Peptides against a protein of PDB entry 4CIC. Designs and how they scored, part 148

Target 1, 148 residues: chain A of PDB entry 4CIC
Amino acid sequence: KVSTKGHYGVQAMFDLAQHFGEGPVSLKSIAERQGLSEPYLEQLIAVLRKAGLVKSVRGAQGGYILAREPRDIKVGDIIRVLEGPIAPVESVSQDDPEHSLKFDFSVTKSVWEKVKKSIEEVLDSITLADMLKDAEEAQMAQGYMYYI
Target 2, 147 residues: chain B of PDB entry 4CIC
Amino acid sequence: KVSTKGHYGVQAMFDLAQHFGEGPVSLKSIAERQGLSEPYLEQLIAVLRKAGLVKSVRGAQGGYILAREPRDIKVGDIIRVLEGPIAPVESVSQDDPEHSLKFDFSVTKSVWEKVKKSIEEVLDSITLADMLKDAEEAQMAQGYMYY

## One batch from the design tools (peptide; made by RFdiffusion4, then SolubleMPNN)

Design b2_p23_3_s1
Fold by OpenDDE base, seed 4:
Parts: sequence; C-alpha cells; structure tokens
Structure b2_p23_3_s1 (fold): chain B 148 residues (1-148), chain C 147 residues (1-147), chain A 23 residues (1-23)
Amino acid sequence: as target 1 above (148 residues)
Amino acid sequence: as target 2 above (147 residues)
Amino acid sequence: RREEERRKAREELESEKDAFTLA
C-alpha cells in the first residue's frame, strides 16, 4: 500500500499542477480543495520543498508552486521523495550477522524485486502532465454525458 | 510494501513447495529453515489452512502439506489470503457521505488502480512451481561457478 | 514464556495488518 503520506503528497502535487502558471497557491487553499489538514500538508510541503519539487513564494500573494513543469515531475519522483526507495518488503533487519553469509538466493527476494520493478515502472510512466490530461478528458466526458 | 505477514507467508509456502511429495512437514522444521518464529508461523499456517492452500496431516509424522500442486498456487493467491485484496492505497473510509456524491474522478485513484493492476499481474504470473524452478536454476548456476 | 511469545507474535501480526502499505 502507498502510505497516506504518499497518497496525500500526490494529491497536493496534483493540485499545484492544476494551478501551474496561475501563480503561488496557499496551503490553506490546497488543504480545502484536497480535503487535507493544513498542519499535515505543511509537513508534506516542507519535504517536497527540500527535495526541490516545490518552491515557496514569499509576499502578500505568497504560497507554493511546482519547481518544475508538470511534464517533468513523475509520480515516482514524488513517492521516492516522500517514502524513499520503493521497497516491496520491509528489509528484515540484517542484524544477525551469522545468517548474512549464506547467499540467500532467496527466490522470495526475486519475487519482491519483480514487484518493485513493476511499481517503479508504473509510477515513473505517469507525470503530473499525464494526470492533468486525464482530468481534462474526464471533465469533457462528463460534459458530454450531461448533454445527452 | 508487502507486509511481513505476506513475506513470511510466501516463504512458508515456498518451503512446503520444496518438500511437496515428501510428506507432511513440521512447523518447527519450516520455522528453522526459514528463520521464522514458530508461534508466528503457527498463525500464518492457520490462515493458509482456512483458505485451503495448506492441509494439516495428523499423526506421529504429522505436519502440513500444500493443498494443491505448486503449479496451481500463485504468489498472488497467497498474498490475497494473508492480506486481502491488494489495495495500493488505504481506502479513506467512505464514512463521510457528503463527499461521496462528487464523482471523485480522482485522477489520483486511477494512478493507484494502475499500480494495483501491475502488482496483481506480477504476483499472479508467478507460481510456487516457477519459484522452485528458479531455485534449481540458481543452484545449478552456483554449482557451475565452483567448478 | 511461550504465552508471551504468542502474545508478541499476535501483536506483531495485528500491527502488520494495518501496516500493509506498499511503499
């Protein structure tokens, strides 16, 4: 499962993508639109800012903007920043040195590596621009359903 | 992340696959080989048994066996039994009825559905028989490196 | 000791049900 942190991080970044080019967006407005608590969003945005995915704009009309164009931000980039490397299984603490020497060609490890690779491929194949396009297509489809 | 439960469940099922046709295997022996606590394994095996993936054999040489051939058990079957449906994101409790009516064509939901589908496809493409074959190939490759 | 190990294993198993976050 993607953590709540990853999920809300993608939502916040998508909100910023929807307002890209319109100037800085307040955390309050993002929180209201995305149904997030403002304090939680503040923590997420701090991490995203430190990673260089978001920029802070100071002033009376201050807030946050994407640091890059939506096409240059993959969902995988957001998840890696918030959660670290995509690990399908919690690494059992290698603390027991004696079991370390057996080439645990853990066939099980190969299964989890395949899962990891598949997740990475999916998340790296989707940009914020792709998400914007999907949202536009969905709105158009809904508009057509109301006119039939 | 796959839970520790899912991970250890796959390990235990793989151990049973390695001994398939040799008769029942004790939980103690599985726990020792896989580096699992026996009490934890007992809980996992109980769930797997209830789901019909494992059978208990009673008697002096009692233990557990796979309920099906290794080729008929997908890794995805094991994970679904232990963890339920593969959900990439915790379903935010739909308890707030007011937000329910907006067609949250959450573009974000579509992202997570794609992730889910990809995981399911991978896990459903791997059987315990495939894992056995991979283990044999790895042992052969190591044998050739020593020689 | 065995009951405590079973309790810990149960607590660990229950805590992991909530933690199945595919990161």
Scores: peptide ipSAE 0.107, ipTM 0.793, DockQ to the pose 0.561; fails the geometry check
Fold by OpenDDE base, seed 5:
Structure b2_p23_3_s1 (fold): chain B 148 residues (1-148), chain C 147 residues (1-147), chain A 23 residues (1-23)
Amino acid sequence: as target 1 above (148 residues)
Amino acid sequence: as target 2 above (147 residues)
Amino acid sequence: RREEERRKAREELESEKDAFTLA
């Protein structure tokens, strides 16, 4: 499961992508459009800003913008910033040093590494620009169905 | 992240695969070999048994066996049994009906569906028999480095 | 109220860091 953090992070970044070039967007407006709590979004945006994916603009028309073009931001980049490295298995910190039978679960580890790689490949293959395009295509398809 | 439950479940099932055809394996022996707690393993095995992936054998040499051949058990089957359907995103049950702006996050949802599909494809492509082969190959490779 | 909401949001965010469960 993608964490709620990852999910909402992608939603917030996608909202910023939809408004890219229109100037700064308020957190309130993002929260309202994406169905997010403003306090939660404030925390997400702080992390994303620190990672250099978003910029804050000050002033009466202040808010946030993408720090890079939508085409230059992968979904994988967002997830890595919010969640860290995609780790398929939690390192069971077995703090118990004694029965460190390091059974090199090399085979089971390899399964999870394959899963990790697959996820990374998918997430790195999708940019915010791709998502924008998909949204536009979906809107056009809906528009055509109402005219029939 | 694969849950600890999924991870340990695959380890336990792999242990049973390594001993397939040798008769019933005790939970204690699995726990010792796989570095798992026996109480935790009891819970996992109960779920796996209910799902028909393992069988219990009673008696002095009692324990557990795979219910099917290793080739007939996918890693994906184990994960689905233990964790349910691979859901990439928790359905935020926004219980708040009012601001159900069903923004059809169709696009964001589609991203997660792609992730889900990719995970499922990987996990369904790997059987316990494949894992056994990989283990054998790894052991042979290590053996050749020591000569 | 706003501080409580921020605290809850922080707790939720911190709890989720541990919960990056690929379910």
Scores: peptide ipSAE 0.112, ipTM 0.794, DockQ to the pose 0.082; fails the geometry check
Fold by OpenDDE base, seed 2:
Structure b2_p23_3_s1 (fold): chain B 148 residues (1-148), chain C 147 residues (1-147), chain A 23 residues (1-23)
Amino acid sequence: as target 1 above (148 residues)
Amino acid sequence: as target 2 above (147 residues)
Amino acid sequence: RREEERRKAREELESEKDAFTLA
């Protein structure tokens, strides 16, 4: 499962993508539109900012913007920033001495590596621009022209 | 991440696959070979048994066997039994009333559905028989004929 | 001792009841 952090991080980044070119977006507005708590979003945005995916703009109309164009941000980039490397299996912490027989079961490791690769391929195949396009297509199909 | 439960469940099932046709395997022997605690394995095997993936054999030479041939057990079957449906996103428990604006962001949901489908396809493409074959090939390549 | 280990293992297994968590 994508963590809540990854999930909401993608939502926040998608919101910023929807407003790309419109100027800085306040965390409050993102939180409201995405159904996120503002404090939680603040933590997410701090991580995303540190990773260079978003920029903070100061001033009366301050807020956040995408640091790159939506086409240049993969979902995989967001997930890697928020969750680190996609690991299909929780690394059983080496610290339990009784489980020291890490039989590196090469075969089971191979299964998880295949899963990892598959996830990475999917997440790296989807950009924020692709998500924007999908949203537009969905809106057109449902007749919900949200005229913003 | 696959949970520890899923990971060790696949290991235990793979061990049973390696011994398929040799009769019942004790939990102790599985635990020793797979580096698992016996109590933990007992819990895993109970779930796997309830799901009909393994059978218990009673007696002096009792233990567990696969309930089906290794070719008829997908890794996906094991994971679904142990972890439930593969969900790419943790279902934010509906119980936080403030997060009631489940903006079913159709687009984000679609992303996770694609991830889910991809995981399912991978896990459903791998059987215990495939894992056995991979192990054999790896052993041959390394010259480690464990006789 | 064995009952405590079984309890811990059960608690660990139950705590992991959360579905396929990436990270």
Scores: peptide ipSAE 0.097, ipTM 0.796, DockQ to the pose 0.621
Fold by OpenDDE base, seed 3:
Structure b2_p23_3_s1 (fold): chain B 148 residues (1-148), chain C 147 residues (1-147), chain A 23 residues (1-23)
Amino acid sequence: as target 1 above (148 residues)
Amino acid sequence: as target 2 above (147 residues)
Amino acid sequence: RREEERRKAREELESEKDAFTLA
């Protein structure tokens, strides 16, 4: 499972992508549109900014913008920034390091490595630009269904 | 990430697969070989038994066996039994149902659905028999490096 | 009230670092 942090991080970044080129967007407006708490979003944006995925703009019309074009930001990049390296299994090593270290069963590890690779491939194949395109296509399809 | 429950469940099932056809295996022996606590394994085995993936054998030589051949048990089957449906994102709905329900952005959901599908495809493509084969190949390769 | 909300949001964010479980 992707954590709530990863999930909401992708939502916030997608909102910024939808407003890319329109100037800076306030955290309040993002929070309202995405159904996020503003305090939680402040924490997410701080991490994303530190990683160089978003930029803060100062002034009366200040806020946040994507630091790169939507086509240059993969979903995988967002997840790696927020969650760290994509791990298929929680590292058993944190709670019981002695037990986890002893029976590093190579075959079971290989299963989880395959899962990891598959997740990485999917997330790295999707950009914010791809998400924008999918959203536009979905809106057009809905619009056509209303006219039929 | 697969939970510890899913991870250890696959390990326990793989141990039973390695002993398939040899008769019942004690929980103690599985726990020792897989580095699991026996009480934790008892809980896992109870769930797996209820789902019909393992059988208990009674008697002095009692223990547990796979309920099916290793080729007929997918890793995905084990994970679904232990974890439920493979969900790519923790359902935000449990802690804040009102917030989670309002902004179900279809596009972000589609990303997670793609991840889910990919995970399911991988886990459903691997059987316990495939894992046994991989283990044998790895052992042979190690044996050849020692010669 | 705002400081408590920020504290809770931070605690939630920190607790979620460990929660990258498929489960």
Scores: peptide ipSAE 0.096, ipTM 0.786, DockQ to the pose 0.090; fails the geometry check

Design b2_p23_3_s2
Fold by OpenDDE base, seed 4:
Structure b2_p23_3_s2 (fold): chain B 148 residues (1-148), chain C 147 residues (1-147), chain A 23 residues (1-23)
Amino acid sequence: as target 1 above (148 residues)
Amino acid sequence: as target 2 above (147 residues)
Amino acid sequence: SRARRRAEARARLESEKDALTLA
């Protein structure tokens, strides 16, 4: 499962992609469009900014922009920044002494590694530009459905 | 991330697969081999049994067996039983009124659906028999490294 | 306070990071 953080992070980044080239976007406007709380978005944006995916613009028309072109930002990049490495299995906290035998059974580990790799491949195959294209196609399809 | 439940469930099922055809295996023995608490394993096995992946055998030599051959149990089957449908995104609980706008933005949803499909394809491509084969190959490789 | 809300939201985000189970 992609965490709420990953999900909302991708939404926020996609919103910034939709406004790419239009100048800085306020967090308030992103929050409103994406149905996010502004405080939550502030935290996401802070992480994304620190990772160099987002830039802050100062001034009266201040806000945030993508630090790179939408084509140069993979969904996988966003997820890795927000969630860290895609781990297929939750690290059972070492602190449960009864479960301390991380029997990293090599075979079960290999299953999860295959899952991880598959997820990474999918997420790295999708850019914000791809998402923009998909959105445009969906809007065009809706527009045509209203004229039929 | 596969939950601890899914992870340990696959381990327990794999242990049962390794002993398939040898008769019923005690929960205690599975717990010991897989580094699981017996109470936790009891809960997992109860779910797996209810789903028809495991059978209980009664008697002095009682325990559990796979309900199907290892080749007929996919990892995906185990995960679906223990965790439900593979959801790529955690359902943000509807109860946070501030986040009530499930802005099901169709585009973001499509991304997660692609991820889901990919995970399902991988997990459905791996059977307990495949895992057994991989284990045998790994053991042979280790044996060759020590000699 | 704004600081407390930030701390709570950060704690929630950190808790959710740990909960990134492929559940």
Scores: peptide ipSAE 0.075, ipTM 0.759, DockQ to the pose 0.082; fails the geometry check
Fold by OpenDDE base, seed 5:
Structure b2_p23_3_s2 (fold): chain B 148 residues (1-148), chain C 147 residues (1-147), chain A 23 residues (1-23)
Amino acid sequence: as target 1 above (148 residues)
Amino acid sequence: as target 2 above (147 residues)
Amino acid sequence: SRARRRAEARARLESEKDALTLA
C-alpha cells in the first residue's frame, strides 16, 4: 500500500502541476480542491519543499509552485521523498545482528525485491506531465459522453 | 509493503513447499526454521487452511502439508488469502457517499491501479515451485564458490 | 493549542502511516 502520505502527496503535487505556470497557489486552495486538511498539507508541503520538489513564493499572492516542470517530476520521486525507499516488506532482519552473517539467501527476499523493482519501474514511468495528459483525456471523454 | 502477515505467510508456505512429499510438518518445526513465533504461525496456518492452501494431518506424526503442489500455488494466492485484495492505496473514497457520483476520474487512482496491476503480475508469476528452484540454484552457486 | 493539534495530526499521520505503509 502507498501510505496516505504518499497518496495525498501525489494529489497535492498533481494539484500544483495543474496550476503550473499560473503562479503561486495557496495551501488553502490546494486543501480545498484535494479534500485535504490544511495542517496536513502544510506538513506534506514542508517535506516536499525541503526535497526541492516545491518552492515557496513570498508575498501577498504568495504560496507554492512546483520547483521543476511536471515532466521532470516522477511519481516515484514524490513517493521516495515522502516515504523513503520503496520497501515492499519491512526488513524484520535489521534488529537481530547475530543472524546477519549467513548469506541468508532468502528466497523470500528475492520475491520482495522483484515486487520492489516492479513498483519502482511503474512509479518512475509516470511523471506529473503524464498525469496531466491523462486528466485532459478523461475530461475530453466525459465531455463527449454528455453530447451523445 | 507486504504486511508482516504476508511476509511470514510466504515464509511458512515456502517451508511447507521444501518439505512437500516428506509428510506432515509440525508448526513447531516450521516456527523454529523460519524464526517465527509458534502462536503467530498457528494463526497464519489457520487462515491458510481455511483458504484451502494447507491441510492438517492428524496423528502422532501429525502436522501440516500443502494442499496443492508447489507449482499450483502462486505467491499472489498466498498474499490474497492473508491480506485480501492487493490494494496499493486505501480507498479514502469509500466513506464519503456524496462524492461517489462523479466519475471521480482520479488520475491518482489510475496511478495506483497501475501499481496494483504490476504487483499482481509479479506475485502471480512466482509459484512456490519457482521459489524452490531459486533456492536450489542459490545453494549450488554457494557450493561452487567453496571449491 | 497549536502544538497539540500538530501533535494530534502527526499522531494520526503516523497511525495512518502504519496502516497505509506501502503494503
Scores: peptide ipSAE 0.063, ipTM 0.758, DockQ to the pose 0.102; fails the geometry check
Fold by OpenDDE base, seed 3:
Structure b2_p23_3_s2 (fold): chain B 148 residues (1-148), chain C 147 residues (1-147), chain A 23 residues (1-23)
Amino acid sequence: as target 1 above (148 residues)
Amino acid sequence: as target 2 above (147 residues)
Amino acid sequence: SRARRRAEARARLESEKDALTLA
């Protein structure tokens, strides 16, 4: 499962993609459009900025922009930044070391590796540009010309 | 991510598949082989039994067996029984209904639906029989003839 | 007040990370 963090992170990045080229967007504006709390968004944006996916612009019209073009940002990149490596199984955390029976059941591991690979392939096949295109197509189909 | 429940559930079902046709296997034996606590395994087996994936055998040599042949049980079936529908995103639990802003961002939803479909396809493409075959191939490659 | 809300939001985010089991 993608965490709430990953989900809202992709949503926030998509909002920035929709405004790419229009200059810096305020966190308040993103929060309002995406239905996120501003404090939660601040945390997400801080992580994304540190990873170099977004840039902060200073000044009276300050805010955030994508650090790269939408075509150069994969959904997989966003998820990896926010959640770390895509793991199909929660690593049984260190806390019960005794029942970390390293039964590396090689076979069960292989199942989860296949799942991991499949997820990675999907997420790495989708860019923010693809998402923008899908949004435009959906809007055209609904007769809503939202001119971005 | 597959939960610990799903992970160990698949492991337990795989153990039962390895012993399919040999008669009922005790929970103790499964727990020992799979490195699971017996109480935890009891909970998993109870759910799997209720779903009709395993059967209990009564008697002195009682235990559990697969309810169907290994070829007729997909990994996806096991996961759906233990975890419910494969959801790519944790449904923001009902508890904060106010910030469940149903921004059904149709576009973000479509991304997660693609992920869901991909996971389902993978898990539904793997049977317990496939896992048995993979285990045999791995054992042969390692030169360990466990007779 | 602001620092406490940040700490609570962070704790909630960390607790939600642990819950990210494909439940």
Scores: peptide ipSAE 0.046, ipTM 0.749, DockQ to the pose 0.082; fails the geometry check
Fold by OpenDDE base, seed 2:
Structure b2_p23_3_s2 (fold): chain B 148 residues (1-148), chain C 147 residues (1-147), chain A 23 residues (1-23)
Amino acid sequence: as target 1 above (148 residues)
Amino acid sequence: as target 2 above (147 residues)
Amino acid sequence: SRARRRAEARARLESEKDALTLA
């Protein structure tokens, strides 16, 4: 499961992508559009800013912008910044170094590694630009359904 | 992330697969081999049994067995039984039925659906028999490194 | 009580289920 943090982080980044090139977006406006609490969004944006995915613009028309073009930001990049490395299972065994020497080929570990790899491949295959395109296509499809 | 429940569930089911055909395995023995607490394992096994993935055998040599052959149990089946449907994101919005009518084509939702599908495909592609084979191959590889 | 330990272990399991963050 993607954490609430990852989910809302992608939502916030997608909102910034939708407004890319239009100038800085206020946290309030993002929070309102995305149904997020402003205080929670402030925390998310702080992390994203520190990671260099978002820039803060100061001034009367200040706010936040994407630090890169939507095509240069993968969903995987957002998730890694907010949640760290995609781990399919919490590593139980980090604590006992002594059992380290057994080539603990945990077949179960290999299953989770396959899951991890699959998730990473999916998330790294989707950019904010891809999401924008999907949104445009969906809006067009809805527009056509209202005309029929 | 797979929950601790899912992880330990797969571990317990894999232990039962390793002993498939050898008769019933005690929860104590599974717990010892897999590094699980016996009380926790009892809860997992109860769920797996209720779902028909495991059978309880009564008697002096009683315990648990797989209800199906290892080839007929996918990792995905175990996870679905223990965790329910693989949800990539906790559905925040189930509570407000009124926002249901907007074709809320959340592009974000589509991302998570793609992740879900990918996870399901991976987990449904791996059986307990595949895991057994991987374990055998790994043991053989280790055996060759010691000689 | 065995019932209380089962309830606590179940509550711990449910709390750990909620922690299924795809990291």
Scores: peptide ipSAE 0.066, ipTM 0.760, DockQ to the pose 0.480; fails the geometry check

Design b2_p23_3_s3
Fold by OpenDDE base, seed 2:
Structure b2_p23_3_s3 (fold): chain B 148 residues (1-148), chain C 147 residues (1-147), chain A 23 residues (1-23)
Amino acid sequence: as target 1 above (148 residues)
Amino acid sequence: as target 2 above (147 residues)
Amino acid sequence: SEEERRKEALEKLESEKDALTLA
């Protein structure tokens, strides 16, 4: 399960992508459009800003923008910033140093590593630009369904 | 992240797979080998039993066995039994019926659906038999490093 | 206080983060 943090982070970043090139977007406007609490969004944006995925713009039209083009931001980048490395299972065993020497070939660990790799591959294959394209295609499809 | 429940469930099922054909395995022995608490394992086994993945055997050598051959149990089957459907994101929106009619093409939802599908494909591609094979290969590789 | 509400929201989020294990 993607954490609520990851989910909302991707939503917020996608909102910023939709407004890329239009200038700074206020947190209030993002919160309203995405159905997020503004205080929660402030925390998310702070993390994303610190990681260099978003920039704060000061002034009368102050707000936030993507720090990079939508094509240069992967969903995986957003998730890694917000959640850290995609770990499918919390490695319980880091604390016991003595058992560290046995090549603890946990077959179970290998299963989770495969899951991790698969998730990473998916998330790294999707950019904000891809999401924008998908949104446009969906809007066009809906528009066609209303005309039929 | 696989829940602790899913993780330990797969470990317990793998332990049962390693002993498949040897007769019933006690929960105590599984707990000891896998580093699990026996009370927690009891809860896991109860769920797995109810789902028909394991069987309880009564008697002097009572315990648990796999209900199917290791090749017929996917990791995905275990996870679905223990955790339910692999949902990458809790669908927050199920409770608001009024917004249900808009084809809420959440592009974000589609991302998570892709993740879900990928996870399902991986977990459904791995059987307990595959895990057994991997364990054997690893043991052989370790044995060769000691020589 | 506003800080306490922020802390509770963070704690709830951290608690949910453990529950929202990406399977």
Scores: peptide ipSAE 0.060, ipTM 0.776, DockQ to the pose 0.089; fails the geometry check
Fold by OpenDDE base, seed 1:
Structure b2_p23_3_s3 (fold): chain B 148 residues (1-148), chain C 147 residues (1-147), chain A 23 residues (1-23)
Amino acid sequence: as target 1 above (148 residues)
Amino acid sequence: as target 2 above (147 residues)
Amino acid sequence: SEEERRKEALEKLESEKDALTLA
């Protein structure tokens, strides 16, 4: 499962991508469009800003912009920033140092590593630019359905 | 993330697969080998039993066995039983009926659906028999390194 | 009580299920 944090983080970043080149957008406007609470969005944006995925613009028309072009931001980059490394299994091993030395060639660990790799490959194959393109194609398809 | 429940569930099922054909295994022995609490394992086994993945054997040598051969149990089957449908995003939509009608062609939803599909494909491609084979190959490789 | 421990374990399990962060 993508956490609520990851899900809403991708939504917020996608909103910023849709407005890329139009100048800074307010958190309030993002929250309204994406159905997010403004306080929650503030927390997400703070993390994304610290990671260098978004920039804050000061002034009367202040707000946030993407720090990079949509094509240069992968969904995987957003998820890794918000959730940390895609760990398929919470490493039980961090707290008990004695269990760390068993080369637990856990066949189970290998299963989760395969899952992790698959997720990473999918998320790293999708950019915000790809999402923008998909949105445009969907809007065109909807527009054509109204004219038929 | 595979939940702790999914992770430990697969561990418990794999332990039962390693002992498949040897008769019933006690929960205590599984818990000891897999580093699980017995009370937690009881809850997992109850769910797995209800789903028909394991059987309880009664008697002095009672315990649990796989209900099917290891080749007939996918990792995906175990996860779906323990966690429900692999939902990449918790459907926020179950509680607010008003948000359900927006054909939210959420481009974001499509991303999570791709992730879901990828996870399902991986988990459905791995059986308990495949895991047993991997364990045997690893043991052989370790044995050859000591010689 | 054993029932409270079971409930806490279930709530923790449900909270962890909700926390099935791909993380």
Scores: peptide ipSAE 0.073, ipTM 0.771, DockQ to the pose 0.424; fails the geometry check
Fold by OpenDDE base, seed 4:
Structure b2_p23_3_s3 (fold): chain B 148 residues (1-148), chain C 147 residues (1-147), chain A 23 residues (1-23)
Amino acid sequence: as target 1 above (148 residues)
Amino acid sequence: as target 2 above (147 residues)
Amino acid sequence: SEEERRKEALEKLESEKDALTLA
């Protein structure tokens, strides 16, 4: 499961992609359009900014912009920034030495590594530009359905 | 991330696969071999039994067996039984109506659906028999490194 | 009780599930 953090992070980044080239977007406007709480979005944007995916613009019309073109930001990049490495299984904290996954079950680990690799491949195959294109196609399809 | 439940469930099922054809295995022995708590394993096995992936054998040498051959149990089947449908994103509980994912963001949803499909394809491509084969190959490789 | 220990183990697992289940 993608965390709520990953989900909302991708939504926020996609909103910034939709406004790419139009100048800085306020957090308030992103929050309103994406149905996110502004405080939560502030936390997400802070992480994304620190990772260099988003830039802050100062001034009266200040806000945030993508730090790169939408084609240069993969969904996988966003997820890695927000969630860290795509781990197929959370490391059961080694802190309980008695219940430590003592058995380096190489075989079960390999199953989860295959899942991880598959997720990474999918997320790295999708850019914000691809998402923009998909949105445009969907909007055109909806527009045609209302005229038929 | 696969949940701890999914992880341990696959481990327990794999242990039963390793002993398939040898008769019933005690929960205690599975717990010891797999590094699982017995109470936790009891819960997992209860779910797996209810789903028809495991059978209980009664008697002094009672325990559990796979309900099907290892080749007929996919990792995906185990995960679906323990975790339900593979959901790429946890549904943010609709319980906060104000923060309801109001926008059926069809595009973002499609991203997660692609992830879901990919996970399902991987997990459905791996059987307990495949895992047994991989274990045998790994053991042989280790044996050759020591000689 | 054994039932309480089972409940605590389940709650721990459910709490870990929410944290652990990457897609």
Scores: peptide ipSAE 0.074, ipTM 0.778, DockQ to the pose 0.419; fails the geometry check
Fold by OpenDDE base, seed 3:
Structure b2_p23_3_s3 (fold): chain B 148 residues (1-148), chain C 147 residues (1-147), chain A 23 residues (1-23)
Amino acid sequence: as target 1 above (148 residues)
Amino acid sequence: as target 2 above (147 residues)
Amino acid sequence: SEEERRKEALEKLESEKDALTLA
C-alpha cells in the first residue's frame, strides 16, 4: 500500500505537471482541485521543495512549480522523497523488538524483496509526462464517446 | 509494505510447509521456530483455518497442518486471506470523510492499479513449494561453502 | 495551537507511515 502521504504527493505533483509552463500555481488552487486540505498540502510541498522536485516562486502571482520537466520526474522519485526507500516489510522489525527474533528467514525476505523490486520497477517506469499523456488520451476517449 | 499480519502469516504457513507430510505441528513449536508470540499465532491460524488453508488435527499429537499441498498454495492466497484484496493505496476515505473528495483522479488511480497488478503477479507466481525449493537451494549453497 | 495540531498530525502521519506502507 502506498501511504496517504505518497498518494497525495503524487496527486499534488500531477496537478503541478498539468500546469507546467503556465507559471506558478497557488497551494490553495492545488488543494481545491485535488480535494486536499491546504495545511496538509503545505507539509507535502515543503518536503518536495526540500528534495528539489518543486520550486517556490515569489510575487503577486507566486506559488509553486515543478523544478524539472514532467518527463524528468518519475513517480518513484516522488514516493522515495515522501516515504523513503520502498521497503516491502519495514513494519515487522520495529513494533515488537522483544519478539522480533531476527529470524532472518532468508526465504520470506526474498519474497518481499521480489515484491519491492516489482514496485520499484513500476514506479520508476512512470513519469509525470506519462501520466499527462494518459490523461490526454482519457479525455480524447471521452470526447469521442460524445461524438458517436 | 506487507503488513505484519501478512508477513507473519506467510512465515507461519512456510513453517507448516516445511513440516508438510510429517503430521500435525503444535502452535507452540511454530511460535518458537518463527519467533512469534503464541497468542498472535493463534489469531493468524484461526483466520487461515477459516479460509481453508490450514486444518486442525485433534489428539495427543494434535496441531495444525496445511490443508493443501505446498504447490497448491500461493503467497498471494495467504496475503488475500489475511489482508484482503491487495489494495495499493489505503483508502484515504476513512479518516477524513469530509475532505475525501473522491477525486476519482483516474490517472493516479491507474498508477496504483499498475502497482497492485505487479504485486499480485509476483505473489501469485510464488507458491509455498517454490519457497521450499529456495530454502533447500540456500541450505545446499551453505553446505558447499563449508566443504 | 494550530502549530501543535500540525505537529500532531505530522507525528500521526509518520507513525502511520511505518504501519501502512504495504510493499
Scores: peptide ipSAE 0.055, ipTM 0.771, DockQ to the pose 0.095; fails the geometry check

